# Peptides against a protein of PDB entry 5VVV: the designs that were tried, part 178

Target 1, 276 residues: chain A of PDB entry 5VVV
Amino acid sequence: FLCGVVEGFYGRPWVMEQRKELFRRLQKWELNTYLYAPKDDYKHRMFWREMYSVEEAEQLMTLISAAREYEIEFIYAISPGLDITFSNPKEVSTLKRKLDQVSQFGCRSFALLFDDIDHNMCAADKEVFSSFAHAQVSITNEIYQYLGEPETFLFCPTEYCGTFCYPNVSQSPYLRTVGEKLLPGIEVLWTGPKVVSKEIPVESIEEVSKIIKRAPVIWDNIHANDYDQKRLFLGPYKGRSTELIPRLKGVLTNPNCEFEANYVAIHTLATWYKSN
Target 2, 276 residues: chain A of PDB entry 5VVV as posed
Amino acid sequence: FLCGVVEGFYGRPWVMEQRKELFRRLQKWELNTYLYAPKDDYKHRMFWREMYSVEEAEQLMTLISAAREYEIEFIYAISPGLDITFSNPKEVSTLKRKLDQVSQFGCRSFALLFDNIDHNMCAADKEVFSSFAHAQVSITNEIYQYLGEPETFLFCPTEYCGTFCYPNVSQSPYLRTVGEKLLPGIEVLWTGPKVVSKEIPVESIEEVSKIIKRAPVIWDNIHANDYDQKRLFLGPYKGRSTELIPRLKGVLTNPNCEFEANYVAIHTLATWYKSN

## One batch from the design tools (peptide; made by RFdiffusion4, then SolubleMPNN)

Design b2_p24_8_s2 (from b2_p24_8, 13 letters changed)
Fold by OpenDDE base, seed 3:
Structure b2_p24_8_s2 (fold): chain B 276 residues (1-276), chain A 24 residues (1-24)
Amino acid sequence: as target 1 above (276 residues)
Amino acid sequence: WDELNKKAVEFMKKRLKEELAALK
C-alpha cells in the first residue's frame, strides 16, 4: 500500500530542504511514499525532453538518497503529454534517455502522467493508434518494460476522475482501453468522483476498479489549493472511509502549496491509514 | 465543493492554455 504525498501542484515547487523535511515526517508518521510531480518543474512537464544539468543531477541524487535514508519510496514522475508525438521513435527514445538519467540517480520507481492535457492526437499518431488511450498505453507499456518492470510504476490517465470520464466511468472507452491494454504491473492514479473530491465513496472505487481492472492509487486533492490562492485548507483528511484501504493500491495526498500548512493534512492521512 | 471543482477546472484549463502558448 503506497501512502504519502504527491508534490503535484502548480506553483513554486518545494525546495530540497522542505522535501527532506517531508521525508522525515513521512517516516515518523509511518508513511512510505513520495511522488515527485511538480507541474512547474520545467524538466518534469514543459521541457520533459531536456536532460538534467550536472547541478540538477546532484540535487536529485541527494534528494533520492535522502528518501532512501528515511525509507521513503521516491517515485519520479514525468509528464510528456503536452507535445509528445507517441508514434515517433525519436520521442520514445528521448523519453527513455531521460528516465535512464533519473535511474542513474538511484531512482527505481517511476510514473508517466497524462493529466491536464488536450484530448487530441496529431495526424501522425492518428495513423498509428486507434485512440488517445491506445497511444498512451503503448508508450507506457514500452517504457515500463524498457525500465525492467520496476516494482512501482504509475500511470495517470487523462480521465483521472469521474467528471472527466466520457460518457461516464463505467462506459468510458478511454478507461476501458487503459484497463484492457495497460500491463497489470502498472498502477493507475485516480482523484475520485471529481478533481477535488469532498468524498470518495466505496462504490465509486468499485466502479473505477472494475473498468481499469485493478485497484487505483488515489491522487487526493482534498488539501490542494493551487487553483485558489485565497484557499488554505487546514482541515483533517476526511470523507474517505477506511473501508477504502483494502480496495486501493495507495493514497498520495496532493496538499497545500505552502509546505508549512500541511502538518494536519499529512498527519491525519497517517492516522487514517493506520486505523485499518 | 462544486464551486471549488469549478475553480480547479478553470484554473487547470487556464494553465494548460498558458503552457501551450509558451511552447509555440
Scores: peptide ipSAE 0.663, ipTM 0.955, DockQ to the pose 0.802
Fold by OpenDDE base, seed 4:
Structure b2_p24_8_s2 (fold): chain B 276 residues (1-276), chain A 24 residues (1-24)
Amino acid sequence: as target 1 above (276 residues)
Amino acid sequence: WDELNKKAVEFMKKRLKEELAALK
């Protein structure tokens, strides 16, 4: 069970010292996972093709080493979906090389994220792939296999919540393709019925689990505040029954952008997790 | 919460538009 934090918000990423402090807190609270997915890391998303500089590499190596020190699984995410041509072998090779670089930093867990992108494929991809889901699954499977089938590999679908599913969760051709074609060892991220889910009912998890043919990892935006700079969510992790725990592969909270605001959010997630 | 979710969706759509514009 993956339980911890996804740094998945828009806005200023946390500094390395904050991330190290996070790992210390995660360990102390018996959480086990950090997903590196800061939207405004240019080399994570906008410039995903760009290799890390020597300085950036040193920072990431240090960060990954710190995660290991605290027994936190460091999952490196990349979000190539803004402009990748899935059918282009050069793009696939570029993605491979980027993940090879991160592997050299000591990272062993990875995520491919296709959240917050347009559903449209380019003309070249339309000639090769039957759908956007097929393109995403193809590259995800290929990368997963290329990396030697790492123990933890995550996929974030473009339809990552109930409200993004067309026509709905249970009938989504996109999620059906994901469920049928995504290799079983790859985990699927999900935010619940909505992007920001007040509640995540058990039945909603059963519904999505059926179509994706696996228990999802919750990317939980309950404490996210990147979308409203006037808001801080200082309340507890709530609206998630502990009955979800046996029905999930994990929960990763995407909390407030303000690192210091997240004590209650993360601590109460830990309490929730340990209450099972 | 419905308003929050709406704001979140609108924000993400805005950011996506900005990102796509910056990549051009």
Scores: peptide ipSAE 0.666, ipTM 0.955, DockQ to the pose 0.948
Fold by OpenDDE base, seed 5:
Structure b2_p24_8_s2 (fold): chain B 276 residues (1-276), chain A 24 residues (1-24)
Amino acid sequence: as target 1 above (276 residues)
Amino acid sequence: WDELNKKAVEFMKKRLKEELAALK
């Protein structure tokens, strides 16, 4: 069971010292996972093709080493979906080289994210792939196999919540393709019925699990505030029954942008996780 | 919470539009 934090918000990423402090807190609270997915890290998303510099490499190596020291699984995410051509072998090779670099930093767990992108494929991809889901699954499977089928590999679908599914969760052709064609060793991220879900009913997890043919990992936006920084979410982790735990592969909270505001959010997630 | 979700969706759509404009 993956339990911890995803740094998945828009806005200024956390600094390395904040991330190290996070790892210390995660270990103390018996949480086990950190997903690196800051939207405004340009080499994560907008400029995903660009290799890390020597200085950036040293920082990431140090960060990954710190995660290992605190027994936290460091998952490196990349979001190529803004402008990747899935059918272009050069794009696939570029993605492979980028993840090879991160592997050299000592990273062993990875994620491919296709959240917050347009559903439209380019003309070249339409000639090769039957749907956007087929294109995404193809590259994800290829990368997963290229990396030697790492123990933890995550996929974030473009339809990552109930309200983004067309026509709905149980009838989504996109999610059906993901469920049928994504390799079984790859985990699927999900935010619940909505992007920001007040509640995640057990029945809603059973519904999505059926179509994706696996238990999801929750990307939980309950404490996310990037969309309205006039608000701070200081309340406890709630609206998730502990009956979800045996029905999930994990829960990763995407909390407030302000690192210092997240004590209650993360601590109460840990209490929830240990309450089963 | 419906308001929060609406704001989140609107924000993400705005950011996506800005990102796509910067890449062109």
Scores: peptide ipSAE 0.677, ipTM 0.957, DockQ to the pose 0.902
Fold by OpenDDE base, seed 2:
Structure b2_p24_8_s2 (fold): chain B 276 residues (1-276), chain A 24 residues (1-24)
Amino acid sequence: as target 1 above (276 residues)
Amino acid sequence: WDELNKKAVEFMKKRLKEELAALK
């Protein structure tokens, strides 16, 4: 069971010292996972093709080593979906080289994210792939296999919550394609009924699990505040029954952008997790 | 929570538009 934090918000990423402090707190609270997915880290998303510099490499190696020291699984995410051409072998090779570099830093867990992108393929991709889901699954499977089928590999769908599913969760052709064609060893991220879900009912997890043919990992935006600079959510992790735990592969909270605001959010997630 | 979701969706759409514009 993956339980911890996804740094998945827009805005200023956390500094390395904050991330190291996070790992110390996660260990202390018996949480086990950190997903590196900061939207405004240019080499994660906008400039995903660009290799890390020597200085950036040293920082990431140090960060990954710190995660290991605190027994936290460091999952490196990349979000190529803004402008990747899925059918172009040069693009696939570029993605492979980027993940090879991160593997050299000692990273062993990875994620491909297709959240917050337009549901459009270029003309070249339309000639090769039957749908956007087919294109995403194809590259995800190829990368997963190329990396030697790592124990932890995550996929974030473009339809990552109930309100983004067309026509709905149970009838989504996109999610059906993901469920049927994504390799079984790849985990699927899910946010719940909405982008910011007040509650995640058990029935809603059963519904999505059926179509994706696996238990999801929750990307939980309950404490996210990147969308409103005037909001801080300082309340407890709630609206998630502990009956979800045996029906999930994990829960990763995407918390407030302000690192110092997240004590209650993360601590109460830990209490929730340990209550099962 | 409905208002929060509305704000979140609007924000993400805005950011995506800005990102796509910056890549041109």
Scores: peptide ipSAE 0.665, ipTM 0.958, DockQ to the pose 0.828

Design b2_p24_8_s3 (from b2_p24_8, 10 letters changed)
Fold by OpenDDE base, seed 5:
Structure b2_p24_8_s3 (fold): chain B 276 residues (1-276), chain A 24 residues (1-24)
Amino acid sequence: as target 1 above (276 residues)
Amino acid sequence: WDELNKKAIEFLKKKLEEELAKLK
């Protein structure tokens, strides 16, 4: 069971010292996972093709080593979906080289994110793939196999919540393709019925699990505030029954951008997880 | 802030605003 934090917000990323302090807090609260997915890291999303510099490499190696010291699984995410051509073997090779570099930093767990992108393929991809889901699954499976089938590999679908599914969760052709063709060792990220889910009913998890043919990992935006930096949600981890735990592969909270405001978010998640 | 980042942020903000409006 993956339980911890995703750094998945828009806005100023956390500094390395904040991330190390996060790992100490995660270990203290018996949480086990950190997903590196800061939207405003240029080399994570906008410039995903660009290799890390020597200085950036040293920082990431130090961060990955610190996660290991605190027994926290470090998952490196990349978001190529803004401008990747899925059918172009040079693009696939560029993605492989980027993940090879991160593997050399000592990273063993990875994620491919296709969140917050348009549902449109370019002309070249439309000639090769029957749908956007087929293109995403093809590259995800190829990368997963290329990396030697890592123990932890995550996929974030473009339809990552109930309100993004067309026509709905149980009838989505996109999620059906993901469920049928994504390799079984790859986990699927989900935010619940909404992007920011006030409640995540058990029935809603059973519905999505049926179509994706696996238990999801919850990306939980309940404490996210990147849409309004003046909003601080300091409430407890509510609207999530403990009956979700046996039906999930994990829960990762995407908390407030303000690092020091996240005590309640992370601590109440830890209390919820231990109550099962 | 590249044009691609602006579009992604605008998309997310709009989606979050829509979800907040449904909570009220």
Scores: peptide ipSAE 0.036, ipTM 0.631, DockQ to the pose 0.051
Fold by OpenDDE base, seed 1:
Structure b2_p24_8_s3 (fold): chain B 276 residues (1-276), chain A 24 residues (1-24)
Amino acid sequence: as target 1 above (276 residues)
Amino acid sequence: WDELNKKAIEFLKKKLEEELAKLK
């Protein structure tokens, strides 16, 4: 069971010292996972093709080493979906080279994110792939196999919540393709019925699990405040029954942008997890 | 919460538009 934090918000990323302090807190609270997915890291998303500089590489190596020291699984995410041509072998090779670089930093766990992108394929991809889901699954499976089938590999769908599913969760052709064609060793991220889910009913997890043919990992935006930085979500982790735990592969909270505001959020997640 | 979720979706759409504008 993956339990911890995703740094997945829009806005100023946490500094390396905050991330190291996070690992210490995660270990102390018996949590086990950190997903690196900061939207405003240029080399994570907008410039995903660009290799890390020597200085950036040293920082990431130090961060990954710190995660290992605190027994926290470090998952590196990349979001190529803004401008990747899925049918172009050069683009796939560029993505492979980027993940090879991160593998050299000592990273062993990875994520491919296709959240917050248009559903439309370019003309070249339409000639090769039957749908956008087929294109995404093809590259995800290829990368997963290329990396030697890592123990932890995550996929974030473009339809990552109930409100983004067309026509709905159970009838989505996109999620059906993901469920049928995504390799079984790849985990699927999900935010619940909504982007920010006040509640995640057990029945809603059973519904999505049926179509994706696996238990999801919850990307939990309950404490996210990137959409309204004037608000701090300081309340406890709530609206999630402990009956979800046996029906999930994990829970990763995407918390407030303000690092120090997350004490209650993360601590109460840990209490919830240990109550099972 | 429904209003907040709508605002979140609007924010994400705006961010997507801003990112797409930088690629053009």
Scores: peptide ipSAE 0.035, ipTM 0.619, DockQ to the pose 0.770
Fold by OpenDDE base, seed 4:
Structure b2_p24_8_s3 (fold): chain B 276 residues (1-276), chain A 24 residues (1-24)
Amino acid sequence: as target 1 above (276 residues)
Amino acid sequence: WDELNKKAIEFLKKKLEEELAKLK
């Protein structure tokens, strides 16, 4: 069970010292996972093709080493979906090289994220892939296999919540393709019925699990506030029955952008997790 | 929460537009 934090928001990323402090807290609270997915890391998303500089590499190596020190699984995410041509072998090779670099930093767990992108494929991809889901699954499977089938590999679908499913969760051709064709060792991220789910009913998890043919990892936006600068949610992790725990592969909270605001959010997640 | 989700979706759309504009 993956339980911890995803740094998955837009806005100023947490500094390395904050991330290290996070790892200390995660360990102390018996959480086990950190997903590195800051939207404003340009080399994570907008400039995903670009290799990390020597300085950036040193920072990431240090960060990954710190995660290891605190027995936190460091998952490196990349979001190539803004402008990748899935059918282009050069793009695939570029993605491989980027993940090779991160592997050299000591990272062993990875995520491919296709959240918050346009659903349209380019003309070249349309000639090769039957759908956007097919393109995403193809590259995800290839990368997963290329990396030697790491123990933890995550996929974030473009339809990552109930609201984004067309026509709905159970009938989504996109999620059906993901479920059928994504290799079983790859985990699927899900935010619940909504982008910011007040509640995540058990039934909603059963529904998505059925179509994706696996228990999801919750990317939980309950405490996310990047979308509203006036919001600071300091309340506890709530609206998630502990009955979800046996039905999930994990829960990663995407909390407030303000690192200091997340003590209650993360601590109460830990309490929730340990209550099972 | 419905308003929050509306804001979130609008924000994400705006961010995507901004990102795509920078990539041109």
Scores: peptide ipSAE 0.682, ipTM 0.958, DockQ to the pose 0.800
Fold by OpenDDE base, seed 3:
Structure b2_p24_8_s3 (fold): chain B 276 residues (1-276), chain A 24 residues (1-24)
Amino acid sequence: as target 1 above (276 residues)
Amino acid sequence: WDELNKKAIEFLKKKLEEELAKLK
């Protein structure tokens, strides 16, 4: 069970010292996972093709080593979906090379994210792939296999919540393709019925699990505030029955952008997790 | 929460537009 934090927000990323402090807190609270997915890391999303510099590499190596020291699984995410051509072997090779670099930093867990992108494939991809889901699954499976089938590999669908599913969760051709074609060792991220889910009913998890043919990992935006700078959500982790735990592969909270504001968010998640 | 989700979706759309504009 993956339980911890995803740094998955827009805005100023946390500094390395904050991330190390996070790992210490995660260990103390018996949480086990950190997903690196800051939207404003240019080399994570907008410039995903660009290799890390020597200085950036040193920072990431240090960060990954710190995660290991605190027994926190460091998952490196990349979001190539803004402008990747899925059918282009050069794009695939570029993605492989980028993940090879991160693997050299000591990273062993990875994620491919296709959240918050346009659904339209380019002409070249439309000639090769039957749908956007087929294109995403193809590259994800290939990368997963290329990396030697890491123990932890995550996929974030473009339809990552109920409101983004067309026509709905249970009938989504996109999610059906993901469920049928994504290799079983790859985990699927999900935010619940909505982007920011007040509640995640058990029935909603059963519904999505059926179509994706696996228990999802919750990317939980309950404490996210990047979308509203006037919001600081300091409430407890709630609206999630502990009955979800046996039905999930994990829960990763995407909390407030302000690192110092997340004590309650993370601590109450830990309490929730340990209460089962 | 419905209003919050509306704001979140609008924010994400705006961010995507800004990102795509920078990539051109």
Scores: peptide ipSAE 0.654, ipTM 0.952, DockQ to the pose 0.749

Design b2_p24_8_s4 (from b2_p24_8, 12 letters changed)
Fold by OpenDDE base, seed 2:
Structure b2_p24_8_s4 (fold): chain B 276 residues (1-276), chain A 24 residues (1-24)
Amino acid sequence: as target 1 above (276 residues)
Amino acid sequence: WDELNEQAIAFLKKRLEEELAKLK
């Protein structure tokens, strides 16, 4: 069971010292996972093709080593979906090289994220793939296999919550394709009924699990505040029954942008997790 | 919470538009 934090917000990413402090806290609270997915880290998303510099590499290596020291699984995410051409083998190769570099930093867990992108494929991709889901699954499977089928590999769908599913969760051709064609060893991220879910009912997890043919990992935006800079979410992790735990592969909270504001959010997630 | 979701969705759309504009 993956339980911890996804740094998945828009805005200024956390500094390395904050991330190290996070790992210390996660260990202390018996959480086990950190997903590196800062939207405004250029080489994560907007400039995903760009390799890390020597200096950046040293920082990431140090960070990954720190995660290992605190027995936190460091999952490196990349979000190529803004402008990748799925059918272009050069793009696939570029993605492979980027992840090879990160593997050299000591990273063993990875994620491909296709959240918050345009649903339209380019003309070239339309000639090759039957749908956007087919394109995403194809590259994800290929990358997963290329990396030697790492123990932890995550996929974030474009339809990552109920609101974004067309026509709905259970009837989504996109999610059906993901469920049917994504290799079974790849985990699927899910945010719940909404982008910011007040509650995540057990029934909603059963519904999505059926179509994706696996238990999801929750990307939880309950404490996310990147969308409202005037608000801090300081309340406890709630609206999630502990009955979800046996029905999930994990829960990763995407908390407030302000690192210092997240004590209650993360601590109460830990309490929730241990309460099962 | 409905308002929060509306704000979040609006924000995500705005950010995507900004990102796409920068990539052009």
Scores: peptide ipSAE 0.721, ipTM 0.967, DockQ to the pose 0.827
Fold by OpenDDE base, seed 3:
Structure b2_p24_8_s4 (fold): chain B 276 residues (1-276), chain A 24 residues (1-24)
Amino acid sequence: as target 1 above (276 residues)
Amino acid sequence: WDELNEQAIAFLKKRLEEELAKLK
């Protein structure tokens, strides 16, 4: 069970010292996972093709080493979906090379994210893939296999919540393709019925699990505030029955952008997790 | 919370538009 934090917000990324402090807290609270997915980190999303510099590499290596020190699984995410051509072997090779570099930093867990992108494939991809889901699954499976089938590999679908499913969760051709064709060792991220879900009913998890043919990992935006940083979400982790725990592969909270505001959010998640 | 969700969606859409504009 993956339980911890995803740094998945828009806005100023946390500094390395904050991330290290996070690892200390996660260990103390018996949580086990950190997903690196800061939207405004250029080499994560907008410039995903660009290799890390020597200085950036040193920082990431240090960060990954720190995660290991605190027994926190460091998952490196990349979001190539803004402008990748899935059918172009050069794009695939570029992605492989980028992840190879991160592997050399000591990272062993990875994620491919296709959240918050345009659903329209380019002409070249339309000639090769029957749908956007097929394109995404193809590259994800290939990368997963290329990396030697790491123990933890995550996929974030474009339809990552109920609201984004067409026509709905249970009948989504996109999610059906993901469920049928994504290799079983790859986990699927999900935010619940909505982007920001007040509640995540058990029934909603059963529904999505059926179509994706696996228990999802919750990317939980309950404490996310990037969409309105005038607000701070300081309340407890709630609206998720502990009955969800045996039905999930994990929960990663995407909390407030302000690192200092997240004590209650993360601590109460830990309490929730231990209460099963 | 429905309002918050709608604000989040609007924000995500805006950010995507901004990102795509920068990539052109």
Scores: peptide ipSAE 0.720, ipTM 0.964, DockQ to the pose 0.875
Fold by OpenDDE base, seed 4:
Structure b2_p24_8_s4 (fold): chain B 276 residues (1-276), chain A 24 residues (1-24)
Amino acid sequence: as target 1 above (276 residues)
Amino acid sequence: WDELNEQAIAFLKKRLEEELAKLK
């Protein structure tokens, strides 16, 4: 069970010292996972093709080493979906090289994220893939296998919540393709019925689990505030029954952008997790 | 919370548009 934090917000990424402090807190609270997915880290998303500089590499190596020190699984996410051509072997090779670099930093867990991107494929991809889901699954499977089928590999679908499913969760051709064709060892991220889910009913998890043919990992936006800088979410982790725990592969909270604001959010997630 | 979710969706769409514009 993956339980911890995803740094998945838009806005100023946390600094390395904050991330290290996070790892310390996660360990102390018996959480186990950090997903590196800061939207405004350019080499994560906008410039995903760009290799890390020597300085950036040193920072990431240090960060990954720190995660290991605190026995936190460091998952490196990349979001190539803004402009990747799935059918282009050069693009695939570029993605492989980027992840190879991160692997050299000591990272062993990875995620491919296709959240918050355009649903349309380019002409070249349309000639090769029957759907956007097929393209995403193809590259995800290939990368997963290329990396030697790491123990933890996550996929974030474009339809990552109920609201984004067309026509709905249970009938989504996109999610059906994901469920049928995504290799079983790859985990699927999900934010619940909504992008920001007040509640995540058990029934909603059962529904999505059926179509994706696996228990999802919750990317939980309950404390996310990147969408409204006038708000800080300082309340406890709530609206999630502990009955979800046996029905999930994990929960990663995407909390407030302000690192200092997240004590309650993360601590109460830990309490929730340990209460099962 | 419905309002929050709507704000989030609107924000995400806006950010995507901005990102795509920067990539051109």
Scores: peptide ipSAE 0.727, ipTM 0.965, DockQ to the pose 0.903
Fold by OpenDDE base, seed 5:
Structure b2_p24_8_s4 (fold): chain B 276 residues (1-276), chain A 24 residues (1-24)
Amino acid sequence: as target 1 above (276 residues)
Amino acid sequence: WDELNEQAIAFLKKRLEEELAKLK
């Protein structure tokens, strides 16, 4: 069971010292996972093709080593979906080289994210793939196999919540393709019925699990505030029954942008997890 | 909470538009 934090918000990323402090807190509270997915890290999303510099490499290597020291699984995410051509072997090779570099930093867990992108394929991809889901699954499977089928590999779908599913969760052709064609060893991220879910009913998890043919990992935006600078939710992790735990592969909270505001968010998640 | 979701979706759409504009 993956339980911890995803740094998945828009806005200024956390600094390396904050991330190291996070690992210490995660270990203290018996959580086990950190997903590196800061939207405004240019080499994560906007310029995903760009290799890390020597200086950036040293920082990431140090960060990954720190995660290992605190027994936190460090998952490196990349979001190529803004402008990747899925059918172009050069693009696939570029993605492979980028992840090879991160592997050399000591990273062993990875994620491909296709959240918050346009649903339209380019003309070249339309000639090769039957749908956007087919294109995404193809590259994800290829990368997963290329990396030697790592123990932890995550996929974030473009339809990552109930309200983004067309026509709905149980009838989504996109999610059906993901469920049928994504390799079984790849986990699927999900935010619940909504982008910011007040509640995640057990029945809603059973519904999505059926179509994706696996238990999801919750990307939980309950404490996210990147979309509203005036919002600071300091309430406990609630609206999630502990009956979800045996029906999930994990829960990763995407918390407030303000690092120091996340005590309640992370601590109450830990309490929830240990209460089962 | 419904208002929060509407705000979140509006924010995500705006960010995507801005990102795509920078890549052109």
Scores: peptide ipSAE 0.660, ipTM 0.953, DockQ to the pose 0.831

